Peptides against a protein of PDB entry 5EIB. Designs and how they scored, part 9

Target 1, 366 residues: chain A of PDB entry 5EIB
Amino acid sequence: VDLEPGTMDSVRSGPFGQIFRPDNFVFGQSGAGNNWAKGHYTEGAELVDSVLDVVRKESESCDCLQGFQLTHSLGGGTGSGMGTLLISKIREEYPDRIMNTFSVMPSPKVSDTVVEPYNATLSVHQLVENTDETYCIDNEALYDICFRTLKLTTPTYGDLNHLVSATMSGVTTCLRFPGQLNADLRKLAVNMVPFPRLHFFMPGFAPLTSRGSQQYRALTVPELTQQMFDSKNMMAACDPRHGRYLTVAAIFRGRMSMKEVDEQMLNVQNKNSSYFVEWIPNNVKTAVCDIPPRGLKMSATFIGNSTAIQELFKRISEQFTAMFRRKAFLHWYTGEGMDEMEFTEAESNMNDLVSEYQQYQDATAD
Target 2, 366 residues: chain A of PDB entry 5EIB as posed
Amino acid sequence: VDLEPGTMDSVRSGPFGQIFRPDNFVFGQSGAGNNWAKGHYTEGAELVDSVLDVVRKESESCDCLQGFQLTHSLGGGTGSGMGTLLISKIREEYPDRIMNTFSVMPSPKVSDTVVEPYNATLSVHQLVENTDETYSIDNEALYDICFRTLKLTTPTYGDLNHLVSATMSGVTTCLRFPGQLNADLRKLAVNMVPFPRLHFFMPGFAPLTSRGSQQYRALTVPELTQQMFDSKNMMAACDPRHGRYLTVAAIFRGRMSMKEVDEQMLNVQNKNSSYFVEWIPNNVKTAVCDIPPRGLKMSATFIGNSTAIQELFKRISEQFTAMFRRKAFLHWYTGEGMDEMEFTEAESNMNDLVSEYQQYQDATAD

## One batch from the design tools (peptide; aimed at target 1 H125 M341 E342)

Design b1_p10_1_s4 (made by RFdiffusion4, then SolubleMPNN; from b1_p10_1, 5 letters changed)
Fold by OpenDDE base, seed 3:
Structure b1_p10_1_s4 (fold): chain B 366 residues (1-366), chain A 10 residues (1-10)
Amino acid sequence: as target 1 above (366 residues)
Amino acid sequence: SRSEELREQL
């Protein structure tokens, strides 16, 4: 789905364009112009029914519909505005199904779009209420991984999108292969989301290796485990050491010893015990899939529900507040029929979310 | 491309 035809043409002409049904390409002509309100109330609202018709058709064709997966950006107008409109409408129609998102967080290091803090804040407000699971993929963190870890001097959207693709492949492993932990979206939510609003995950993928270091790196379970828990490997721009893990899932892929995985996962938990809440028993889940990802002997994918994710929301909130107190660019949103109160509500809800994460960070076992 | 190599790894 897009509000611009050019994106659809790029997907169609791409190496995977043929995997999508032609009738499932729903697109507008005008775009959102990086405006959440255009995505949510005007251009997106005109297109949403056509998307819902496709969603219904595909849902009716499912033998066992678990839920929905949305991939979108929060910095743009389409992914943010129309994406959250779709989430809301799908939630209304399918209240018993899991809503899962891969939400790309904006970064000034990656995009010069000035209104991204508005689009992100307005989107987070919707995601708090209408999603069950949100993978926070932060362009700040992706850029830093590309630059620092992968040694890419000038990271491209291609380089960032590959990290996203790795992560998406990793976190969906249990859904795609039988006999795994978290084999459905609901089981994942039960294991990962102890509190309904605290459903924002920091993902990570290992191995991430620079070309110059590939020849010196052995792919081992200890190295994968160590990298996966490294703060520099998080695809959300937060430091897990500044918070506590509520829950963790680790998905290993490839031929490895389950015993070695369990030992390394126990060792990393023990080493980082201060960064876990003590009042959630068995809050680390591990899955092993014998089928490696393409081109790798083994990998590990990390899913963390950490109170440190508040650093991401604080960053967005600070940027939002700096603009909103001046009413900068606000007329572009109000001109699409949006109320200024919706900005204040979105800011408030995001600040409440930060406060909730902090509360559970500071909570002790009684 | 660097992108293609990362795709081959994924």
Scores: peptide ipSAE 0.005, ipTM 0.444, DockQ to the pose 0.013
OpenDDE base, seeds 1, 2, 4, 5: peptide ipSAE 0.000, 0.000, 0.000, 0.000; ipTM 0.352, 0.340, 0.317, 0.417

Design b1_p10_2 (made by RFdiffusion4)
Pose (drawn by RFdiffusion4):
Structure b1_p10_2 (pose): chain A 366 residues (1-366), chain P 10 residues (1-10)
Amino acid sequence: as target 2 above (366 residues)
Amino acid sequence: FPYRPFTIPP
């Protein structure tokens, strides 16, 4: 789905571009120009029922639908504006299905548009209300990993998407292969989301590799465990040691000692017990899958529900406030008939989300 | 402020 028609061509000319159902390409003529109001209201509303028809069709041919997963950026107009409209319409029509999103957060280091904080805040507001799980993929973190760790002086979207694709493969492994833990979206959600609004996850993985060089050695289980908890291996630009884990899901892929995995996972939990909330006993679940990802014999994937994610929302909120105080470019949005109050409503909801993460960060069992 | 669904203008 895109309001921009040129997106259809690039996907089709891609390696697996012909494998998609031709009828499932749903596109517009213009597209939103980084205007969330255009995406939602205006233009996305024009296009949205066509998308829902295709969604309804894919759903009726499902033996037992688990739910939906949406990939989109929060900084633009279509993936953000229309994407959240689609989520709201799907929530109306399929209220008992899990909604899961892979949402990429904007960063000034990657994209040169100052309205991106507007678009992201209006979107975060919709996701807080309407999604069950959201993987926070931070372009800030992706750029820093490429620039500082992978030593790529000029990171491209291809460099960033290599990190995203490795992460998405890792976090969906329990859904795609036989296993006991978090095997479906609802079970994963019940284990990861103690409070409905706090469903923004911090993904990480190890080893971090630059595409095309080179290899190995394969990591030891200790090396995997330590790296997957490392702040430098997170896809969200937050220091996990600045907050506390409410819940964690760890996924080890490849051939390895299950016993050694158990010992190392127990080791990181009790050496660093102060970083795991004490009022959620046994809040770290571990899954092993025998099939490694491509190019690797061993890998680990980390999914964290950490109070430290408030740093991501504080950063967006600060940029949003800096722009919204001066009312810059606000007429671009109200020109599409959007209420200015919707900005204030979204800002308040995001700041409420930050306060809630802090409340549980300071909470004690006493 | 509470969440309110965004209204689509005609």

Design b1_p10_2_s1 (made by RFdiffusion4, then SolubleMPNN; from b1_p10_2, 5 letters changed)
Fold by OpenDDE base, seed 4:
Structure b1_p10_2_s1 (fold): chain B 366 residues (1-366), chain A 10 residues (1-10)
Amino acid sequence: as target 1 above (366 residues)
Amino acid sequence: MPYRKPKIPA
């Protein structure tokens, strides 16, 4: 789905374009112009029914529909505005199904689109209410990984998207291969989301590999485990040491000893015990899949529900507030039928989420 | 997931 045809044509003409049904390509002509309101109330609202018709058709063809997975950007108008409209409409029609998202968080290091903080804040407001599981894929973190870790002098969208694809492949491993932990979206939610609003995940991946880089030396299980818990391997620009883990899932891929994985996972938990909440027992889950990712002998994917995710939301909130106090560009949104009150509500709900994360960070066992 | 009810600081 896109509000512009050119993206869809690029997907269709791409190396995997044939995996999608031609009738499942739904697109507009005008785009959203990086405006959440165009995506949500105007251009996106004109297209949403055509998307819902496809969603219904595909849902009816499923023997056992678990839920929905959306991949979208929160900085742009289509992914943010139309994406959250779709989430709302699907949630209304399928209230008992899991809503899972891969939400790409904007960063000024990656994009010069000045209104991204508005689009992100308005989107996060919708995601808090209408998703069950949200993987925070932060362009800030992706850029920093590319620049600092992968030593790319000028990270491209291709470099960032390589990390996104590796992460998405990692977190979906248990859904794609039988006999794994979190083999369905509902089990993932039960294991990862102790409180409904606190469903924003910090993903991480090891080993970090770039497109065109020579295959890194095969990592060991100890190295994978250590890298997976390193803040530098997080795809969200948060330091887990500034918060506490509510829940963790680790997905190892490749031929390795399950005993060695369990030993290393126990060691890393014990070493980092101060960074876990004490009141959620058995809050770390581990899976091992014998099938490695393409081009690697082994990998580890991390999913963290951490109170440190508030650093990401604070960053967006600070950027939002700096623009909103100046009423900068508000006329672009209000001209599409938005009220300034919706900005204030979205800011308030995101600040409430930050406060809720802090409250659980500071909470003790009785 | 079984959890202990956290004591929120006052």
Scores: peptide ipSAE 0.049, ipTM 0.746, DockQ to the pose 0.022
OpenDDE base, seeds 1, 2, 3, 5: peptide ipSAE 0.040, 0.042, 0.018, 0.016; ipTM 0.707, 0.706, 0.559, 0.490

Design b1_p10_2_s2 (made by RFdiffusion4, then SolubleMPNN; from b1_p10_2, 4 letters changed)
Fold by OpenDDE base, seed 4:
Structure b1_p10_2_s2 (fold): chain B 366 residues (1-366), chain A 10 residues (1-10)
Amino acid sequence: as target 1 above (366 residues)
Amino acid sequence: MPYRPPVIPA
């Protein structure tokens, strides 16, 4: 789905364009112009029914519909505005199904779009209420990984999207291969989401290796485990050491010793015990899939529900507040039928989410 | 693009 035709043509003509049904390409003509309101109330609202018709058709063809998976950006107008409109409409029609998202968080390091903090804040407000699981894929973190870890001097969207694709492949491993932990979206939610609003995940992928270091790096279970829990490896721009893990899932792929995985996972938990909440027993789950990702002997994918994710939301909130206090660019949103109250409500809900994460960070077993 | 390993190929 897109509000611009050119993106759909690029997907259709791409190496994997043939895996998608032609009738499942739903697109507009005008785009959202990086405006959440155009995505949510105008251009997106004109297209949403056509998307819902496709969603219904595909849902009816499922033997057992688990839920929905949306991939979208929160900085743009289409992914943010229309994406959250779709989530709302799907949630209304399928209230008992899991809503899962891969939500790409904006960063000034990656995009010059000034209004991204508005689009992101308005989107997060919707995601808090209408999703069950949200993978926070932060362009800030992706850029930093590309620059610092991968040693790319000028990270591109292609480089960032490579990390996104690796992460998506990793977190969906249990859904695609039988006999794994979290083999369905609901089991993942039960294991990862202790409180309904606290469903924002910090993803990570290992190995991440620069071109110059490939020859010198061993792919071992200890190295994968160490990298996966490293703050520099998090695809959300927050330091887990500044918060506490509520829950963790680790997904190992490739031929490895289950015993070695269990030993390394126990060691990393014990070493980092101060960074876990004490009142959620057995809050680390591990899966091992014998099938490695393409081009690797082994990998590990991390999913963390950490109170440190509040750092990401604080960053967006600070950027939002800096513009909103001056009413900068608001006329572009109000001109599409939005009220300033919706901005204030979205800001408030994001701040409430931050406060809720902080409350559980400070909570003891007593 | 073909799946590229998260290791940037040399």
Scores: peptide ipSAE 0.016, ipTM 0.534, DockQ to the pose 0.014
OpenDDE base, seeds 1, 2, 3, 5: peptide ipSAE 0.011, 0.000, 0.009, 0.010; ipTM 0.530, 0.365, 0.533, 0.504; seeds 2, 3, 5 fail the geometry check

Design b1_p10_2_s3 (made by RFdiffusion4, then SolubleMPNN; from b1_p10_2, 5 letters changed)
Fold by OpenDDE base, seed 1:
Structure b1_p10_2_s3 (fold): chain B 366 residues (1-366), chain A 10 residues (1-10)
Amino acid sequence: as target 1 above (366 residues)
Amino acid sequence: MPYRKPVIPA
């Protein structure tokens, strides 16, 4: 789905374009112009019914519908505005199904779009209320991984998207292969989300290795485990050491010893025990899939529900507040039928979310 | 998820 035809043409002409039904390409002509309100109230609202018709048709064809997965950006107008409209409409029609998102967080290191803090804040407000699980894929963290870890001097969208694709493949492993932990979206939510509003995950992937160092690096379970818990490998721009893990899932892929995985996972928890809440027992879950990703002997994918994620939301909130105090560009949103009060409500809800994470960070056991 | 009731500091 897009409000621009060119993106759909790119997907259709791409290496995997033929895996999608032609009738499932729903697109507009005008785009959203990086405006959330165009995506949510005008251009996106004109297209949403056509998308919902496709969603219904595909849902009816499912033997066992678990829920929905949306991949979108929060900095743009279509992914943010129309994406959150679509989430709301799907939630209304399918209230008993899981809503999962891969939400790309904006960064001024990656994009020059000045209004991204508005689009992101308005989107987060919708995601807090209407999703069950949200993977926070932060363009700032992706850029930093590409630059610092992968030693790419000028990271491209292709380089960032490679990390996104590896992570998405990793976190969906348990859904795609039988006999794994979190084999359905609902079980994942039960294991990862102890409080309904605190459903924002920091993903990570290992191994991440520069091209020049790949030949010298052994892939071992200890090295994967160490890298997966390293703050530099987090695909959300927050330091887990500044918060506490509520829950963690680790997904190992490849032929390895389950015993060695369990030992290393226990060791990393014990070493980092101060960075876990003590009042959620057995809050780290591990899965091992014997099938490695393409081109690797083994990998590990990390899913963390950490109170440190508040650093990401604080960054967005600070950028939002700096613009909103000046009423900068508000006329572009209000001109599409949006109320200024909705900005204040979105800011408030995101700040409440930050406060909730801090509250549980500081909480102790009875 | 089973958890102990957290005590929120005053």
Scores: peptide ipSAE 0.064, ipTM 0.776, DockQ to the pose 0.022
OpenDDE base, seeds 2, 3, 4, 5: peptide ipSAE 0.063, 0.051, 0.000, 0.059; ipTM 0.796, 0.755, 0.409, 0.789

Design b1_p10_2_s4 (made by RFdiffusion4, then SolubleMPNN; from b1_p10_2, 5 letters changed)
Fold by OpenDDE base, seed 3:
Structure b1_p10_2_s4 (fold): chain B 366 residues (1-366), chain A 10 residues (1-10)
Amino acid sequence: as target 1 above (366 residues)
Amino acid sequence: MEYRPAKIPA
């Protein structure tokens, strides 16, 4: 789905374009112009029914519908505005199904789009209410990984999207292969989301290896475990050491000893015990899939529900507030039928979310 | 970084 036709042509002409039904390519002509309101109330609203018709058709063809996965950006207008409209509409029609998102967070280091804080704040407001699981993929963190860890001097969107694809493949491993922990979206939610609003995950992936170091790296369970818990490997721009993990899932892939995995996972928890909440028992879950990702012998994917994720929301909120106090660019949104009150409500809800994370960070065992 | 022009919400 897109409000621009050129993206659909790129997907269709791509190496995997044939896996999608032609009728499942739903697209507009005008785009959203990086305006959330165009995505949500005008251009996107004109297209949403056509998307819902496809969603219904595909849902009816499922033997067992677990839920939905949306991949979108929060800085743009289509992914943010129309994406959140779709989430709302799908939630209305399928209230008992899991809504999962891969939400790409904007960063001034990666984009010069000045209104991204508005689009992100308005999107987060919708995600808080209408998603069950949201993987926070921060363009700032992706850029920093590419530059610092992968030693890419000039990271491209291709490089960033490679990290996103590896992460998406990792977190969906349990859904795609039988006999795993978190084998369905609902089980993942039960294990990862202790409080309904606190469903924003910090993903991470290992191995992350620079091209120059690939030949010298032995992939071992200890190295994967250590890298997976390293703050530098987090694909959300927050430091886990500034918060506490509510829950963690680790997904190992490849032929390895389950005993060694369990030992290393216990060791990393014990070493980092101060960074876990003590009042959630058994809050670390581990899965092992014998099938490695393509091109790797072994990998590990991290899913963290951490109170440190508030750093991401604070960053967006600060940028939002700086513009909103001046009413900068608001006329582009109000001209599409939005009220200034919707901005205030979105800001408030995001600040409430930050406060909730802080409350649980400061909570002790009674 | 790969250059992508900023869109204006016109």
Scores: peptide ipSAE 0.016, ipTM 0.493, DockQ to the pose 0.031
OpenDDE base, seeds 1, 2, 4, 5: peptide ipSAE 0.013, 0.006, 0.000, 0.000; ipTM 0.458, 0.447, 0.393, 0.403

Design b1_p10_3 (made by RFdiffusion4)
Pose (drawn by RFdiffusion4):
Structure b1_p10_3 (pose): chain A 366 residues (1-366), chain P 10 residues (1-10)
Amino acid sequence: as target 2 above (366 residues)
Amino acid sequence: VPPRPYVIPP
């Protein structure tokens, strides 16, 4: 789905472009120009019922639908504006299904548009209310990993998407292969989301590799465990050691000692016990899958529900406030008939989300 | 300010 028609061509000309159902391409003529109001209201509303028809059709041909997963950026107008409209319409029509999103957060280091904080805040507001799980993929973190760790002086979207694709493969492994833990979206959600609004996850993986060089050696289980908890291996630009884990899901892929995995996971939990909330006993679940990802014999994927994610929302909120106080470009949004109060409503909801993460960060069992 | 759903203008 895109309001921009040129997106259809690039996907089709891609390696697996012909594998998609031709009828499932739903596109507009213009597109939103980084205007969330255009995406949602204006233009996305024009296009949205066509998308829902296709969604309804894919759903009726499902033996037992688990739910939906949406990939989109929060900084633009279509993936953000229309994407959250689609989520709200799907929530109305399929209220008992899990909604899961892979949402990429904007960063000034990657994109040169100052309205992106507007678009992201309006979107975060919708996701807080309407999604069950959201993987926070931070362009800030992706750029820093490419620039500082992978030593790519000028990171491209291809460089960033290599990190995203490795992450998405890792976090969906328990859904795609036989296993006991978090095997479906609802079971994953019940294990990861103690409070409905706090469903923004920090993904990480090890080893971090630059695409096209080179290899190995394969990591030891200790090396995997330590790296997948490292702040430098997170896809969200937050220091996990600045907050506390409410829940964690770890996924080890490849051939390895299950016993050694158990010992190392127990090791990181009790050497660093102060970083795991004490009022959620046994809040770290571990899954092993025998099939490694491409190019690797061993890998680990980390999924964290950490109070430290408030740093991501504080950064967006500060940029949103800096722009919104000067009312810059606000007429671009209200020109599409959007209420200015929707900005204030979204800002308040995001700041409320930050306060809630802090409340549980300071909470004690006593 | 409380959160509310976004309203599509006619």

Design b1_p10_3_s1 (made by RFdiffusion4, then SolubleMPNN; from b1_p10_3, 3 letters changed)
Fold by OpenDDE base, seed 5:
Structure b1_p10_3_s1 (fold): chain B 366 residues (1-366), chain A 10 residues (1-10)
Amino acid sequence: as target 1 above (366 residues)
Amino acid sequence: VPSRPYKIPA
């Protein structure tokens, strides 16, 4: 789905474009112009019913519908505005199904779009209420990984999207292969989300290795485990050491010893025990899938529900507040039928979310 | 060609 035809043409002409049904390509002509309000109330609202018709058709064809998985950006107008409209409409029609998202967070290091903090804040407000699980894929973190870890002098969207694809492949492993931990979206939610609003995940992937160092790196379970818990490997620009893990899932892929995985996972928890809440017992889950990613012997994917995720929301909130105090660019949103109150409500809800994370960070066992 | 964190085989 897109409000621009050119994106859809690029997907269709791509090496895997033929895996999607032609009738499932729903697109507009005008685009959202990086405006959440155009995505949510005008251009996106004109297109949403045609998307819902496709969603219904595909849902009816499912033998067992678990839920929905959306991939979108929060900095643009289509992914943010229309994406959150679509989430809302799907939630209304399928209230008993899991809503899962891969939400790409904006960064000034990656995009010069000035209004991204508005689009992101308005989107987060919707995601807090209408999603069950949200993987926070932060362009800030992706850029830093590309630059610092992968030694890419000028990271491209192609480089960032490759990290996204690796992470998405990792976190969906248990859904795609039988007999794994979190084998369905609901089980994942039960294991990862202790409180309904606290459903924003910090993903991570290992191995991450620069091209120049690939030939010198051994892929071992200890190295994967260590890298997976390293703050530099988090796909959200948060330091886990500044917060506490509520829940963790680790997904190992490839032929490895389950015993060795369990030993290394226990060791990393013990070394980092201060960064876990003590009042959620058995809050680390581990899965091992014998099928490695294409081109790797083994990998590990991290899913963290950490109170440190508040650093991401604080960053967005600070940028939002700096513009909103001056009403900068606000007329582009109000001109599409939005009220200034919607901005204030979105800011308030995101700040409440930050406060909730902080409360649980500071909570002790009774 | 995206600088891949891992080499996708051709």
Scores: peptide ipSAE 0.015, ipTM 0.515, DockQ to the pose 0.014
OpenDDE base, seeds 1, 2, 3, 4: peptide ipSAE 0.000, 0.000, 0.011, 0.011; ipTM 0.433, 0.435, 0.437, 0.445; seed 4 fails the geometry check

Design b1_p10_3_s2 (made by RFdiffusion4, then SolubleMPNN; from b1_p10_3, 4 letters changed)
Fold by OpenDDE base, seed 1:
Structure b1_p10_3_s2 (fold): chain B 366 residues (1-366), chain A 10 residues (1-10)
Amino acid sequence: as target 1 above (366 residues)
Amino acid sequence: VASRPYKIPA
């Protein structure tokens, strides 16, 4: 789905364009112009019924529909505005199904789009209410990983999207291979989401190795485990040491000792015990899949529900507030039929979410 | 950031 034809043409002409049905390409002509309101109330609202017709058709063909997975950006107009409209409409029609998202957070290091803080804040407001699970994929963290860890002097969208694709492949491993922990979206939610609004995850993928160091690096279970829990390896620009893990899932892939995995996972929890809440028993879950990703002997994927994710929302909120105090660019949104009240409500709900994370960070066992 | 068809070797 896109409000611009050019993106869909790029997907169709790409190496995997043939895996999608032609009838499942739904697109507009005008685009959203990086405006959430165009995505949500005007251009996106004209296209949404055509998307819902495809969603219904594909849902009816499922033997066992678990839920939906949306991949979108929060800085743009289509992914943010139309993406959140689709989430709302799908939630209304399928209230008993899981809504999962891969939400790309904007960063001024990656994009010069001035209105990204508005689009992100308006989107987060919708995600808090209408999703069950959201993977926070932060373009700031992806850029920093590419630059610092992968030693790329000038990271590209291709470089960032490679990290996204590896992470998405990792977190979906248990859904794609039978007999694993979190084998369905509902079980993942039950294990990862202790409180309904606190469903935002920091993902991570290991190994991440620079081209110059790949030939010298052994892939071992201890090294994978250490890299997954390193703050520099998080796909969200937060330091886990500034918060506490509510829940964690680790997915190992490849031929390895399950005993060694369990020993290393116990060791990393014990070393980092101060960064876990003590009042959620057995809050770290581990899975091992014998099938490695393509091109690797072994990998590990991290899913963290941490109160440190409030740092990401605080960053967006600060950027939002700096613009909104001056009413900068608001006429582009109000001209599409938005009320200024929706901005205030979205800001308030995101600040409430930050306060909720802080409350559970400061909570102790009685 | 320029879009480049570059896949980081995993």
Scores: peptide ipSAE 0.008, ipTM 0.477, DockQ to the pose 0.016
OpenDDE base, seeds 2, 3, 4, 5: peptide ipSAE 0.000, 0.006, 0.005, 0.006; ipTM 0.396, 0.391, 0.435, 0.456

